# Ledger of designs, part 78: peptides against a protein of PDB entry 9IZ0

Target 1, 345 residues: chain A of PDB entry 9IZ0
Amino acid sequence: ITCLGSNGHTYKQLVKGGNDDLRQDAVMEQVFEQVNGFLRSYRKTSQRNLSMRTYKVIPLALKTGVIEWVQDTIPLGEYLDSAHKVYHPKEWSLSTCRKLIAEKQMEDLETRLKVYDLVCRHYRPVFRHFFLESYADPVQWFTTQTNYARSTAVASVLGHVLGLGDRHGQNILIDKTSGEVIHIDLGIAFEQGKKLPVPECVPFRLTRDVVDGMGITGVEGVFRRCMEFTLETLRREEDSLLSVLEVLRYDPLFSWLISPLRRMKKQKMQLENFNQPESGNITTDASRDPKIQRNNVSGESEAERAILKVRQKLSSTLSVEASVGELIRIAQDPSYLALMFCGWS

## One batch from the design tools (peptide; aimed at target 1 H168 F341)

Design b2_p27_7_s3 (made by RFdiffusion4, then SolubleMPNN; from b2_p27_7, 11 letters changed)
Fold by OpenDDE base, seed 5:
Structure b2_p27_7_s3 (fold): chain B 345 residues (1-345), chain A 27 residues (1-27)
Amino acid sequence: as target 1 above (345 residues)
Amino acid sequence: SEELEKIALEAYEIAKKTGFLPKTPLF
């Protein structure tokens, strides 16, 4: 829909209905707003303008709401598919890569590593070209690439700490003006991504294209340092962050569990994306919603486990540098990326 | 591609030398 604001500006809005729990998205955006408060309070993060980019979510009913359409954005995956066809027209298509990885999904790690390496050799990174194409001025190019690395660092730390799942290239938008990342579809949090049909094995998305967008320094420049400052800030505000999450424990409307319907929808989308990557608009007719009685007892135990996992991730047992170093290592480890739905790009 | 990489590296080295670093600390 397009709405005329009281300021005379037109705003595009996405109306979502049916099986998507927009309350989870709205709650995660509220958590990000609180974290952005912490990032503004600390000198090290404030001086770098570190923030998680947010978008407005208005839940209208249990399964219906309005999402602000973030203007001047592109999905990372849409850019990468288009750019790969331009810069590497002799390499494999994304569909070919997906098929080869899928055909080996049930094989051992050694076989999956071999096919992942093969796919990587036939699908090279291109995301650096986003900045080179979009910004003719060297200062704008460098500023925007820096903003990308900073924004990705904040999103990576928060994504790990909050256990954000389903971080595929269509759920990560790039702001064409600032180069900042905007994470959308936040309905898989608190490590529920490990319960997907293809389990998420990485703490956040740090694929070869995500790194290529950071420029020549890759992860060892602005990205690592901004991850360190973000994690340092979250460790200092641990009690404040946990207090925000404890409020959600007592929200009877908040779901700490992935809904079986959402899991089935994601399973279907994963299977369909293996067979037909090009067929648009799946209008899933929502007419048979089984009344899943939410067993309250299972939700409380999952909330407690989720909060405990957040506390464990904020532990000062390791230095900030050691913790960030290990997160970066795991997020780039081929042994984990080879297990992912799309770990090569 | 290699020419764009070279231009990007030269632009980065120029930005580094000219102090056209973002007004915000990089590191």
Scores: peptide ipSAE 0.081, ipTM 0.607, DockQ to the pose 0.012
OpenDDE base, seeds 1, 2, 3, 4: peptide ipSAE 0.045, 0.056, 0.058, 0.063; ipTM 0.573, 0.571, 0.604, 0.538; seeds 3, 4 fail the geometry check

Design b2_p27_7_s4 (made by RFdiffusion4, then SolubleMPNN; from b2_p27_7, 10 letters changed)
Fold by OpenDDE base, seed 2:
Parts: structure tokens; C-alpha cells; sequence
Structure b2_p27_7_s4 (fold): chain B 345 residues (1-345), chain A 27 residues (1-27)
């Protein structure tokens, strides 16, 4: 749809219909706006214009809403699939890589590391080409690559702290004008990604292509420093952030748990993308009627556990540098990436 | 339930302090 704004500008909006509850997206976007307030108030983050890119979400019903259409964007996964075909036409297809990883999903870590390494050798990073192709002017190239590294750093810290899941290449948009990342489909938060059929083991997406987009410095430049400043800001504003999350604790419609329906949808999408038959040994603990998960006691106890885990991630027990160093290490560790749905790209 | 309304009220009282809007609209 196209709406006329009060400013006389026309805005394109996406009407999302289906089975996805947009209330989680709307809530997470509000958390990001509050965090953007903290980032603007702190000198180290404000001087770098650090922000989480947000989009407007208006939930209209349990399963329908209006989302701001972010213009001039491309899904990271769409760009990468096209760019790999152009720059590495003799390498393996994304479908071949997915198949090989899936065929070894039930094997030991050593076997999974061997297949991950094999896939990595046959699917090399290309995301640096996004900036080289899109920005012929060296100043624009440097600015947009810097904006990418900055926005990825903010999103990585927030994604870790809030336990954002489902960070696949279709849920990360690249702004073609700024180079900034925009995270969409925020319905898996507070580490509910660990409950997916392929459990999420990394704190955020820091795959080889995500790093290749940062340019020659990789993680050891703008990215690391911006993660440090973002985490320092969030540690400073811990009580403010927790006070925002306490609104969700008492919100009776906020789902702290991944919905069985969303879990099943992600499972089907994973199986279809692997051309794997439904192996009937899905212990779908689907026997928990979504009505039984509405026991207020269960929701409040999950909220409390989630908030406690946010607090633990903001702990000052380690320095900011040590904490960021460990997060970057884990996010790039082949032993975790080999376990992921698409850890190679 | 009365318990859900009391929780929604608590959420909204916190929301007024934080400027956050709960996912539960006060309708």
C-alpha cells in the first residue's frame, strides 16, 4: 500500500498477512528506539552516529500488520547468491553447500567441521564487492563500508544482548544508499533461536561474507571498536534497558517463547531448503497446547529468566574489550559455525 | 481474567515511566 504522510510525502508500506505475530517485531523495534536514545546520549557512540536501523511496525491483528517498506534495500542473502554466481562461477551453488551441511547434521563435530571447511573452500566470500560495485567514488565507498561496519557492530551487540535469532541472509537488509544493515523479522528473541530445529549457537551473525563486507580490516577496525562503544553504552544504561524490558514482563500478550507454529514454519523452511524428507522423529513438544503456555506463571517465569540473562550479558565482570573479544571469537568459531544452517556465508 | 488485567495495568504503569508501548493495547 502507499500512504500519504502528514508531511505530504507518499510512503510505501508492506501489508504482511499470514501466521507471524508482528507484535514481537513492533516491541523489538521500540526496544531499538530506546537503545538508539542511549546511543545518542553517550559521547563515544553519538560521535560515530551509532544506531540500530529501525522500521515502523503497526500490528493490526494477531497475524496481520503494516510494516514500513524500507526503500533502496536488498536482502543480504539475495545479494550474496547473485554475487557468488558472478565472482565465483566455478564454485559450488548455495543449494549444494546447504545439502552437504544438512547431510552431516547428525554427525559428530569433527565430521561437521570437515564438511564446513570443504564448503568454505568451494564458496568463498564476495560481500566486499557490494561496496566496490555500488560506490565508484572512493569517499562514498569508504563512508558506506564504514556505515556497514558500524551498523553491523550495533546490531551484533543488540542481537547478542536481546538474544535475537533467525539472523539468516533474508532477515538482514542492506541499505544501498548508506551501506547500513537493517534487521527484520524479529519474532525470535531472548535466545529462543536455541529452540529451533537447528539451534543457534552464535551470539550474532559474523560469517565470512559478513566480515568480507568490512573490508581489509575485517573485524579488527571500525567493527570491534563500535561493538566496544555500544556494549559500554548498554552497560551504562543497564537499569534503563531493564526497565524497558520489565514492560514486556508484565505484558500478557508478549510471547517470551517461540510459538509452536513459528517453530514448525521454520522447520519446514529448513527441510524444504535441504530437500530432506520429514524425518518423523521430530519430538515436537507440540503437546503443549498454546493455551497452556498462556499460564501467566509460565510467561512471567520466562520473562524473568530472559531479563536475568540480559542482565548477565551486561555484567561488568569482564572488561568491555574482553567481552567483545569473546563474542567476536565465538561468532567466528568454526566449531559453532559448522553447526549452523548457513555458517559459511 | 482479572489477573491478566492487573498485569496489563502494571505493564502500562511501567510503560508510562519508560515511554514504552506494551504490545497489549489498552483498549
Amino acid sequence: as target 1 above (345 residues)
Amino acid sequence: SEELEELAKKAYEIAKKTGFLPATPLF
Scores: peptide ipSAE 0.051, ipTM 0.726, DockQ to the pose 0.026
OpenDDE base, seeds 1, 3, 4, 5: peptide ipSAE 0.020, 0.036, 0.027, 0.036; ipTM 0.425, 0.672, 0.468, 0.653; seed 4 fails the geometry check

Design b2_p27_8 (made by RFdiffusion4)
Pose (drawn by RFdiffusion4):
Structure b2_p27_8 (pose): chain A 304 residues (1-257, 299-345), chain P 27 residues (1-27)
Amino acid sequence: ITCLGSNGHTYKQLVKGGNDDLRQDAVMEQVFEQVNGFLRSYRKTSQRNLSMRTYKVIPLALKTGVIEWVQDTIPLGEYLDSAHKVYHPKEWSLSTCRKLIAEKQMEDLETRLKVYDLVCRHYRPVFRHFFLESYADPVQWFTTQTNYARSTAVASVLGHVLGLGDRHGQNILIDKTSGEVIHIDLGIAFEQGKKLPVPECVPFRLTRDVVDGMGITGVEGVFRRCMEFTLETLRREEDSLLSVLEVLRYDPLFSWLGESEAERAILKVRQKLSSTLSVEASVGELIRIAQDPSYLALMFCGWS
Amino acid sequence: SEEEIEELIEVAEDLLKELTEKNLNGS
């Protein structure tokens, strides 16, 4: 539902009747805003102008809340389906991949990795072409690319820290003229998903297409540097963060999918921010664990 | 307060089901 504005600008409101965890999304957005404040009050984490982008959430009811449909965007999942066909029509479709992995579900590890390798060899990455031929001449393109890399890196580090759940393309919106990413529908949090009926391996969203969209350079450069600056900044302001997560713990609103998984979850948050390992080593291990095909094969259908 | 907790649980179950279906069938 799109309305005009007194200043003359239209605002789009996405109202949902489905039982999306919009309250959890709201409190997560509050945490994200406070994180943006942390990144604001520091030298390195603001020269890069890095921020975990927030979209305003106004949940009138958990089942029937209303959120801000962000200014003109194309969701990642709804995108690169058309781009996959247009750019690579000869290669296999998502139908062959999907249920072929469906045949993979009951198979052993080696079979799962083999079929995944085959399908991934068939379906070359295509998201790299969105930032080309869409935005503008090169300066704006590069600004948009670095904005996407920064925003996705910060969102990914924060989601790993807070154990964010579903990270399909259907839950990612790419801005367009700016390039900052907006994660949507973050209902599953505090390590809720891996432990699904169907298990997962990857801690944060990182497919082949996503790393192809970061540029010619994969996730080694601006992405890793933004991630590690984010990790260090989050560690330096750790006390305030755990204070925020504690106030989330004591209220019965945040979903942590008497004693609760929230306690263990924040303990794991502290471990993730623990200074025992160097931050650079932590970022390296995170990139490896999110990029390796062995982990990616067991994730789910698609996710090429 | 109890009813809100029940609603949260219901929502959590549905989300888990939806996500499971997405994992089985893809996006």

Design b2_p27_8_s1 (made by RFdiffusion4, then SolubleMPNN; from b2_p27_8, 13 letters changed)
Fold by OpenDDE base, seed 4:
Structure b2_p27_8_s1 (fold): chain B 345 residues (1-345), chain A 27 residues (1-27)
Amino acid sequence: as target 1 above (345 residues)
Amino acid sequence: LEEELEEREEVNKELLERLSEIRLNGE
């Protein structure tokens, strides 16, 4: 829709209708705005203009809302698919790569690592070309690549700390003007991504293409340092951040758990993306409710566990540098990426 | 670390200016 603002300007907005709870997105955006307050208050992060890029979410009902249409953006996955066809026309298609990973999903780690390596050799990184194509001026090129590395660092730390899941290439937008990343569809948080049909086992998305966009220094440049400054800020503001999350503990509309419907939707989308024939014998025999022990873990007890995990991630037991170093290592580890949905791009 | 950061940002800027010059001189 196009809305006329009170200022006489027209704003494009996306009306999202469906089963997705935009309330979770709106709450996470509010948490990001609070974190952006902390980043602005701390000298090391403020001097670098470090922020989580936010978008306006107006929930209109439990399952409908208006999302700000982020103008001049492209989904990372859309860019990568198009650019890969241009720069590597002799390499495998994304669909071929997905198929091979899916065919080996039930195999051992060694087999999955071999398939991941094979896919990686036939699907090379291209994301550096985004900056080389979009910015002819060297100053703009440098500025936008720096903004990309900075914004990716902030999003990586926050994504880890808050346990953001479902960080696939369609849920990460690139601002074509600033080079900043914009994370969307925030409804999988507090490590609920580990409860997906393909469990998420990395702290954040740091695939080869995400690194390729950082330029020649990769993760060892602006990215690492901005992760360190962001984590240092969040450790300093631990009590403030935990206090913000405690407010959510008492929000009766906030879901600390992934909904069964969202899990089923993601399962279906994963199966469709793998071109697995619908084995027509998913008889929805609703009768075999596996006794998922509904441990009647009160929503309060799940909130408490989530807050405890956030506190654990903010622990000062390790230095900021050591903690960031471990996160960067794990996020790039083939032993984790080979287990992921689309961990090669 | 901030000075080493600024120096690395400057070195990267110089490298990019040089890469841009090499690209312009290679056309």
Scores: peptide ipSAE 0.006, ipTM 0.305, DockQ to the pose 0.012
OpenDDE base, seeds 1, 2, 3, 5: peptide ipSAE 0.000, 0.000, 0.000, 0.005; ipTM 0.247, 0.245, 0.247, 0.307; seed 1 fails the geometry check

Design b2_p27_8_s2 (made by RFdiffusion4, then SolubleMPNN; from b2_p27_8, 14 letters changed)
Fold by OpenDDE base, seed 3:
Structure b2_p27_8_s2 (fold): chain B 345 residues (1-345), chain A 27 residues (1-27)
Amino acid sequence: as target 1 above (345 residues)
Amino acid sequence: LEKELEERKKVNEELKKKLAEIRLNGE
């Protein structure tokens, strides 16, 4: 739909219905606006215009809402698939890579690492070309690549601290004007992604293509420094951030648990993307396994556990530099990337 | 800077053409 604002501007909006709970997304966007307040108040982050890029979400009902249409964006995964066909037409298709990873999903780590390395050799990074294609002016190129590295750094720290899951190439938009990243589908937070059929094992997405977009310095320089300044700001504002999360603890509309329907939908999307033949017996009888009932961990105990994990991630036990260094190391570790659905790009 | 700008413009125009050709061949 297109709406006329009170300011006389027209805004495109996406009406979303069905099984998606937009309240989770709306709450996470509110948390990001508060964090953006902290980033604006702190000199080191304010001087760099560090922010989590947000979008407007208005939940209308339990399963319906309106989302701002983010103009001039492309999904990272859509760009990478298209660009890979242009720049590396003799390399493997994305479907071939997915198939090989899926065929080995039940194998040991050593076998999965061998397959991951094989896929990486036949599917090279291309995301540097986004900036080369989009920006003819060297100053615009440098500015947009810098904005990309900055926004990715903020999103990476927030993704780790808030336990944002499901950060695949379709849930990351690239702004074609600024080079900034926009994270969408935020309904998996507080490490609930570890409860997925393929558990999330990285703190944030830092694949070869995500790094290739940072230019010749990779993670070393703008990205690392902006992660450090962001984490320093969040550690300084720990009590303020925890107070925002405590409001969500008492929000009866916020779910600290992944819904069974959302879990099944994400499982189905993972399986469909693997082109696994429909083993037709998705027994809908997942309602009857009495072992699923015993983990009626109260939403309150999950909220408390989530807040405790945020506090632990904001701990000053390690320096900011040491903490960021370890996060970057883990996010790029082949032993974790080989276990992902798409860790090669 | 002017030389670098002109080299980048050429690369950008070539890349835009390749992207347009692939979109046309995929429809």
Scores: peptide ipSAE 0.009, ipTM 0.375, DockQ to the pose 0.014
OpenDDE base, seeds 1, 2, 4, 5: peptide ipSAE 0.000, 0.000, 0.006, 0.000; ipTM 0.329, 0.243, 0.394, 0.265

Design b2_p27_8_s3 (made by RFdiffusion4, then SolubleMPNN; from b2_p27_8, 14 letters changed)
Fold by OpenDDE base, seed 1:
Structure b2_p27_8_s3 (fold): chain B 345 residues (1-345), chain A 27 residues (1-27)
Amino acid sequence: as target 1 above (345 residues)
Amino acid sequence: LEEELKELEEVNKERLEELANIRLNGE
């Protein structure tokens, strides 16, 4: 829908009706706004304008809300699929790569690594071209690529700390104006991505294309330094961040666990991305809302466990540099990426 | 794996030819 604002500007809004709890997204956006406050207060992060890009989410009902449409954005995965067809028209299709990885999903790690390497050789990175195509001016090119690396660094640290899952290329938007990343569909948090049918094994998305977008230095430069400054800020503001999360502990509508319905929906979307969308009106008779008695006791225990994991991730036991170094290593490790649904791009 | 790879390469080749034809006919 298009709404006229009280300021006379016209805003595009997405009215989302369905099974997605937009309240979960709205709560995560509020956490990001608080973190952006911490990033603005700390000299090392404020001097670099480090922020998590946010979007407005207004929950209207239990399963309905209005999402601000982020103008001039493209999903990372949509750009990568299009660009790969342009720059590497003789390489494998994304669907072929997906099929091979899925067919070997039940195989051993050695077999999965061989298949991942094979897919990687037939699907090369292209995301550097986003910046080269979009920005003819060298200053704009450098600025937007820098903004991308900065925003990706913030999102990577924050995504790790909060345990954000489902970070596939359709849930990461690129702002065509700034080069910044915008994370959407925030309802898989606090390591609930490990409970997906394909468990998430990486702390954040740092695939070859995500790295290719950082330019010739890859992770070694703006990205690493901005991760370090972001983590240093979050460690400094640990008590403030934990206090924000404690407020969510008492929100009876916040879900610390992935809903079975959302898990099933993500499983279907993973399977349907392999099969052509047969327009099968699977009238899944949504009538059996299993009254999952949210045993309130289970929710509090999960919230406490989630907050404890956040605290553990903010531990000063390792230096900021050592912690970031290990996160970058794990996020790029083929042994983890080969286990992912789409670890090659 | 090699036979499965060949079938996937053929399916990709057909799709790439179809995509090339769509681009050539859309100019």
Scores: peptide ipSAE 0.009, ipTM 0.357, DockQ to the pose 0.018
OpenDDE base, seeds 2, 3, 4, 5: peptide ipSAE 0.000, 0.000, 0.006, 0.007; ipTM 0.227, 0.288, 0.338, 0.362; seed 3 fails the geometry check

Design b2_p27_8_s4 (made by RFdiffusion4, then SolubleMPNN; from b2_p27_8, 17 letters changed)
Fold by OpenDDE base, seed 4:
Structure b2_p27_8_s4 (fold): chain B 345 residues (1-345), chain A 27 residues (1-27)
Amino acid sequence: as target 1 above (345 residues)
Amino acid sequence: LEELLKELEEVNKEQLEKLAKIRLEGE
């Protein structure tokens, strides 16, 4: 839809109807705005304009809302698929890579690592070309690549701390004007990504293409340093952040758990992405085991566990540098990426 | 831009010095 603003400007908006609970997205965007407040309050983050890019979400009903149409963006995965065909036309297709990873999903780690390495050799990074193609002016190129590294650093720290899941290339937009990342579809948070059919094992998305976009220094320099400053700020504001999350504990509209329906929808989408034939025996028999119902840990106890995990991630037991170093290491570790549904790009 | 370039040069220099130190400590 196109809305006329009170300022006389027309804004494009996406009306999302369906089964997706936009309340989760709206709440996470509110948390990001609070975190952006913290990032603005500290010199080390404010002088670098560090922020999580947000978008407006207006939930209209339980499953319907208006999302701000983020103009001049492209999904990372859409860019990468197109660019890979241009720059590496002799390499494997994304569908071939997905198939090979899926065929080995039930195999041991050693076999999965071999397949991941094979896929990586036949699907090389291309995301550096986004900046080279989009920005002819060297100043603009450098600024936008820097903005990308900065925004990715903020999103990586926040994604880890809040346990954001479902961080695939279609849920990460690139702003073509600023080079900043915009995370969308925030309905999997507080480590609920570990409850997906393919569990998420990385703290944030730091695949080879995500790194390739950072330029010649990769994760070293701007990205690492901005992660350090962001984590330092969040550690200083731990009590403030936890207080925001405690308010959500008592929000009857907020879900600390992935809904069974969302899990099933995501399972179907993962199976479709794997070109696995619907083995018709996804028996809905998850309804009959009364033991699964008994571990309805009260939504309160799940909220408490989520808040405790956030506190644990903000612990000062390790230096900021050591903590960031370990996060970057884990996020790039082939032993984790090989377990992901799309860890190669 | 000049401030941004200078900050990035400093950050890159610090990271290169750290990497060089790690390499020298590992040899």
Scores: peptide ipSAE 0.007, ipTM 0.299, DockQ to the pose 0.013
OpenDDE base, seeds 1, 2, 3, 5: peptide ipSAE 0.000, 0.000, 0.005, 0.000; ipTM 0.266, 0.273, 0.333, 0.310

## One batch from the design tools (peptide; aimed at target 1 R98)

Design b2_p28_1 (made by RFdiffusion4)
Pose (drawn by RFdiffusion4):
Structure b2_p28_1 (pose): chain A 304 residues (1-257, 299-345), chain P 28 residues (1-28)
Amino acid sequence: ITCLGSNGHTYKQLVKGGNDDLRQDAVMEQVFEQVNGFLRSYRKTSQRNLSMRTYKVIPLALKTGVIEWVQDTIPLGEYLDSAHKVYHPKEWSLSTCRKLIAEKQMEDLETRLKVYDLVCRHYRPVFRHFFLESYADPVQWFTTQTNYARSTAVASVLGHVLGLGDRHGQNILIDKTSGEVIHIDLGIAFEQGKKLPVPECVPFRLTRDVVDGMGITGVEGVFRRCMEFTLETLRREEDSLLSVLEVLRYDPLFSWLGESEAERAILKVRQKLSSTLSVEASVGELIRIAQDPSYLALMFCGWS
Amino acid sequence: HELEEAVEEAEEFVEEHPELAEKLVEAL
């Protein structure tokens, strides 16, 4: 539902009747805003103008809340389905991949990796072409590319830290003229998903297409640097963060999918921010564990 | 080691609930 504005600008409101965890999304957005404040009160984490982008959430009811449909955007999942067909029509469709992996579900590890390798060899990455031929001449394109890299890196680090759940393209919105990513529908949090009926391996969203969209350079450069600066900044302001997560723990609103998984979850948050390992080594291991095909094969259908 | 655990959990699920596993596969 799109309404005008007194200043003359239209605002789009996405109202949902489905039982999306909009209250959890709201408190997560509050944490994200406070993180943006942390990144604001520091030299390195603000010269890059890095921020985990937040979309305003106004949940009137958990089942029937209303959120801000962000200014003109195309969701990642709804995108690069048309781009896949237009750019690579000869290669296989999502139908062949999907239930072919469906045949993979009951197979062993080697079979799963083999079929995944085959399908991934068939479907070359295509998201790299969104930033080309869409935004503007090169300066704006590069600004948009670095904005996407930064925003996705910060969002991914924060999701890994807070154990964010679903990370399909249907839950990612790319801005357009700016390029900052907006994660949507973050209902599953505090390590909720891996432990699904169907298990996962990847800690944060990182497919082949996503790393192809970061530019010619994969996730080694601006992405890693932004991730590691985010990790160090989050560690430096760790006390305030755990304070925020603690106040989330004591209220019965946040979903942590007497004693609760929330305690162990924040312990794991502390471990993830623990200074025992160098931050650079932590970012390296995170990139490896999110990029390796062995982990990616067991994730789920698609996710090429 | 994590991959092995993921595979074992998937196998345990299929052994415990084969009909549910099939339905989930069909729902894809």

Design b2_p28_1_s1 (made by RFdiffusion4, then SolubleMPNN; from b2_p28_1, 16 letters changed)
Fold by OpenDDE base, seed 2:
Structure b2_p28_1_s1 (fold): chain B 345 residues (1-345), chain A 28 residues (1-28)
Amino acid sequence: as target 1 above (345 residues)
Amino acid sequence: DELKEVVERRKKFIEANPELWEQYIKSL
């Protein structure tokens, strides 16, 4: 739909209906807006205009809402799939890579590492070309690549701290005007991604293509330093951030757990991408009303565990530099990436 | 067809900006 704003401007909006709970996205976007307040108040982050890019989500009912249409964006995965076909037309398709990783999903780590390395050699990074192709002016190229590295750093720290999951290339948009990243589909948070059929083992997405977009320095320079400044800000504002999350503990609309429906949907999507035959009647009894008795005790205990994990991630036991260094190391570790659904791109 | 047009635009861009490409390659 197109809406006329009170400012006289027209805004394109997506009306989403069906089985998708937009309440989780709306709440995470509210948390990001509060964090953006902290980033604007702290000198080291404010001077760099560090922010988590947000989009407006208005839940209208349990399964319907309005989403702001983010103009001039492309999904990272859509760009990468198209760019790999252009720049590496003799390399393996994304479907071939997915198939090979899937065929070895039950094998030992050594076998999975060998297959991951093989896939990596036949699917080389291309995301650098986004900046080269989109910005003919060297100043615009450098500025947008810098904005990408900064935006990715903020999203990486915040995504780790909040335990944001399901960070596949279709859930990360690139703004073609600024080079900034926009994270969408926020329905897997507080480490609920570890409860997926393919558990998430990395703190955030830092695959070879994500790094390739940072230019010469890769994870060094702008990205690392912006992660450090972001984490320093979040540690300073720990009590403020925890207070925001405590309000969500009492929000009846918020879910600290991955919904069984969303888990089943993700399981089905993973199995379909792995060409595994549906072994067994997943009676999609879509009629099982998600009147899952949220035993208030289970939801409250999960909220408390989630808040405790956020506090632990904000711990000053390690320096900001050491904490960021370890996060970057883990996010790039082949031993974790080889276990992921798409760790090579 | 759309993919061929994207390929051709990208190729023309790289061919038109050899210095950007060389700076980028030297930056790797």
Scores: peptide ipSAE 0.043, ipTM 0.418, DockQ to the pose 0.014
OpenDDE base, seeds 1, 3, 4, 5: peptide ipSAE 0.040, 0.036, 0.022, 0.031; ipTM 0.508, 0.510, 0.489, 0.561; seed 1 fails the geometry check

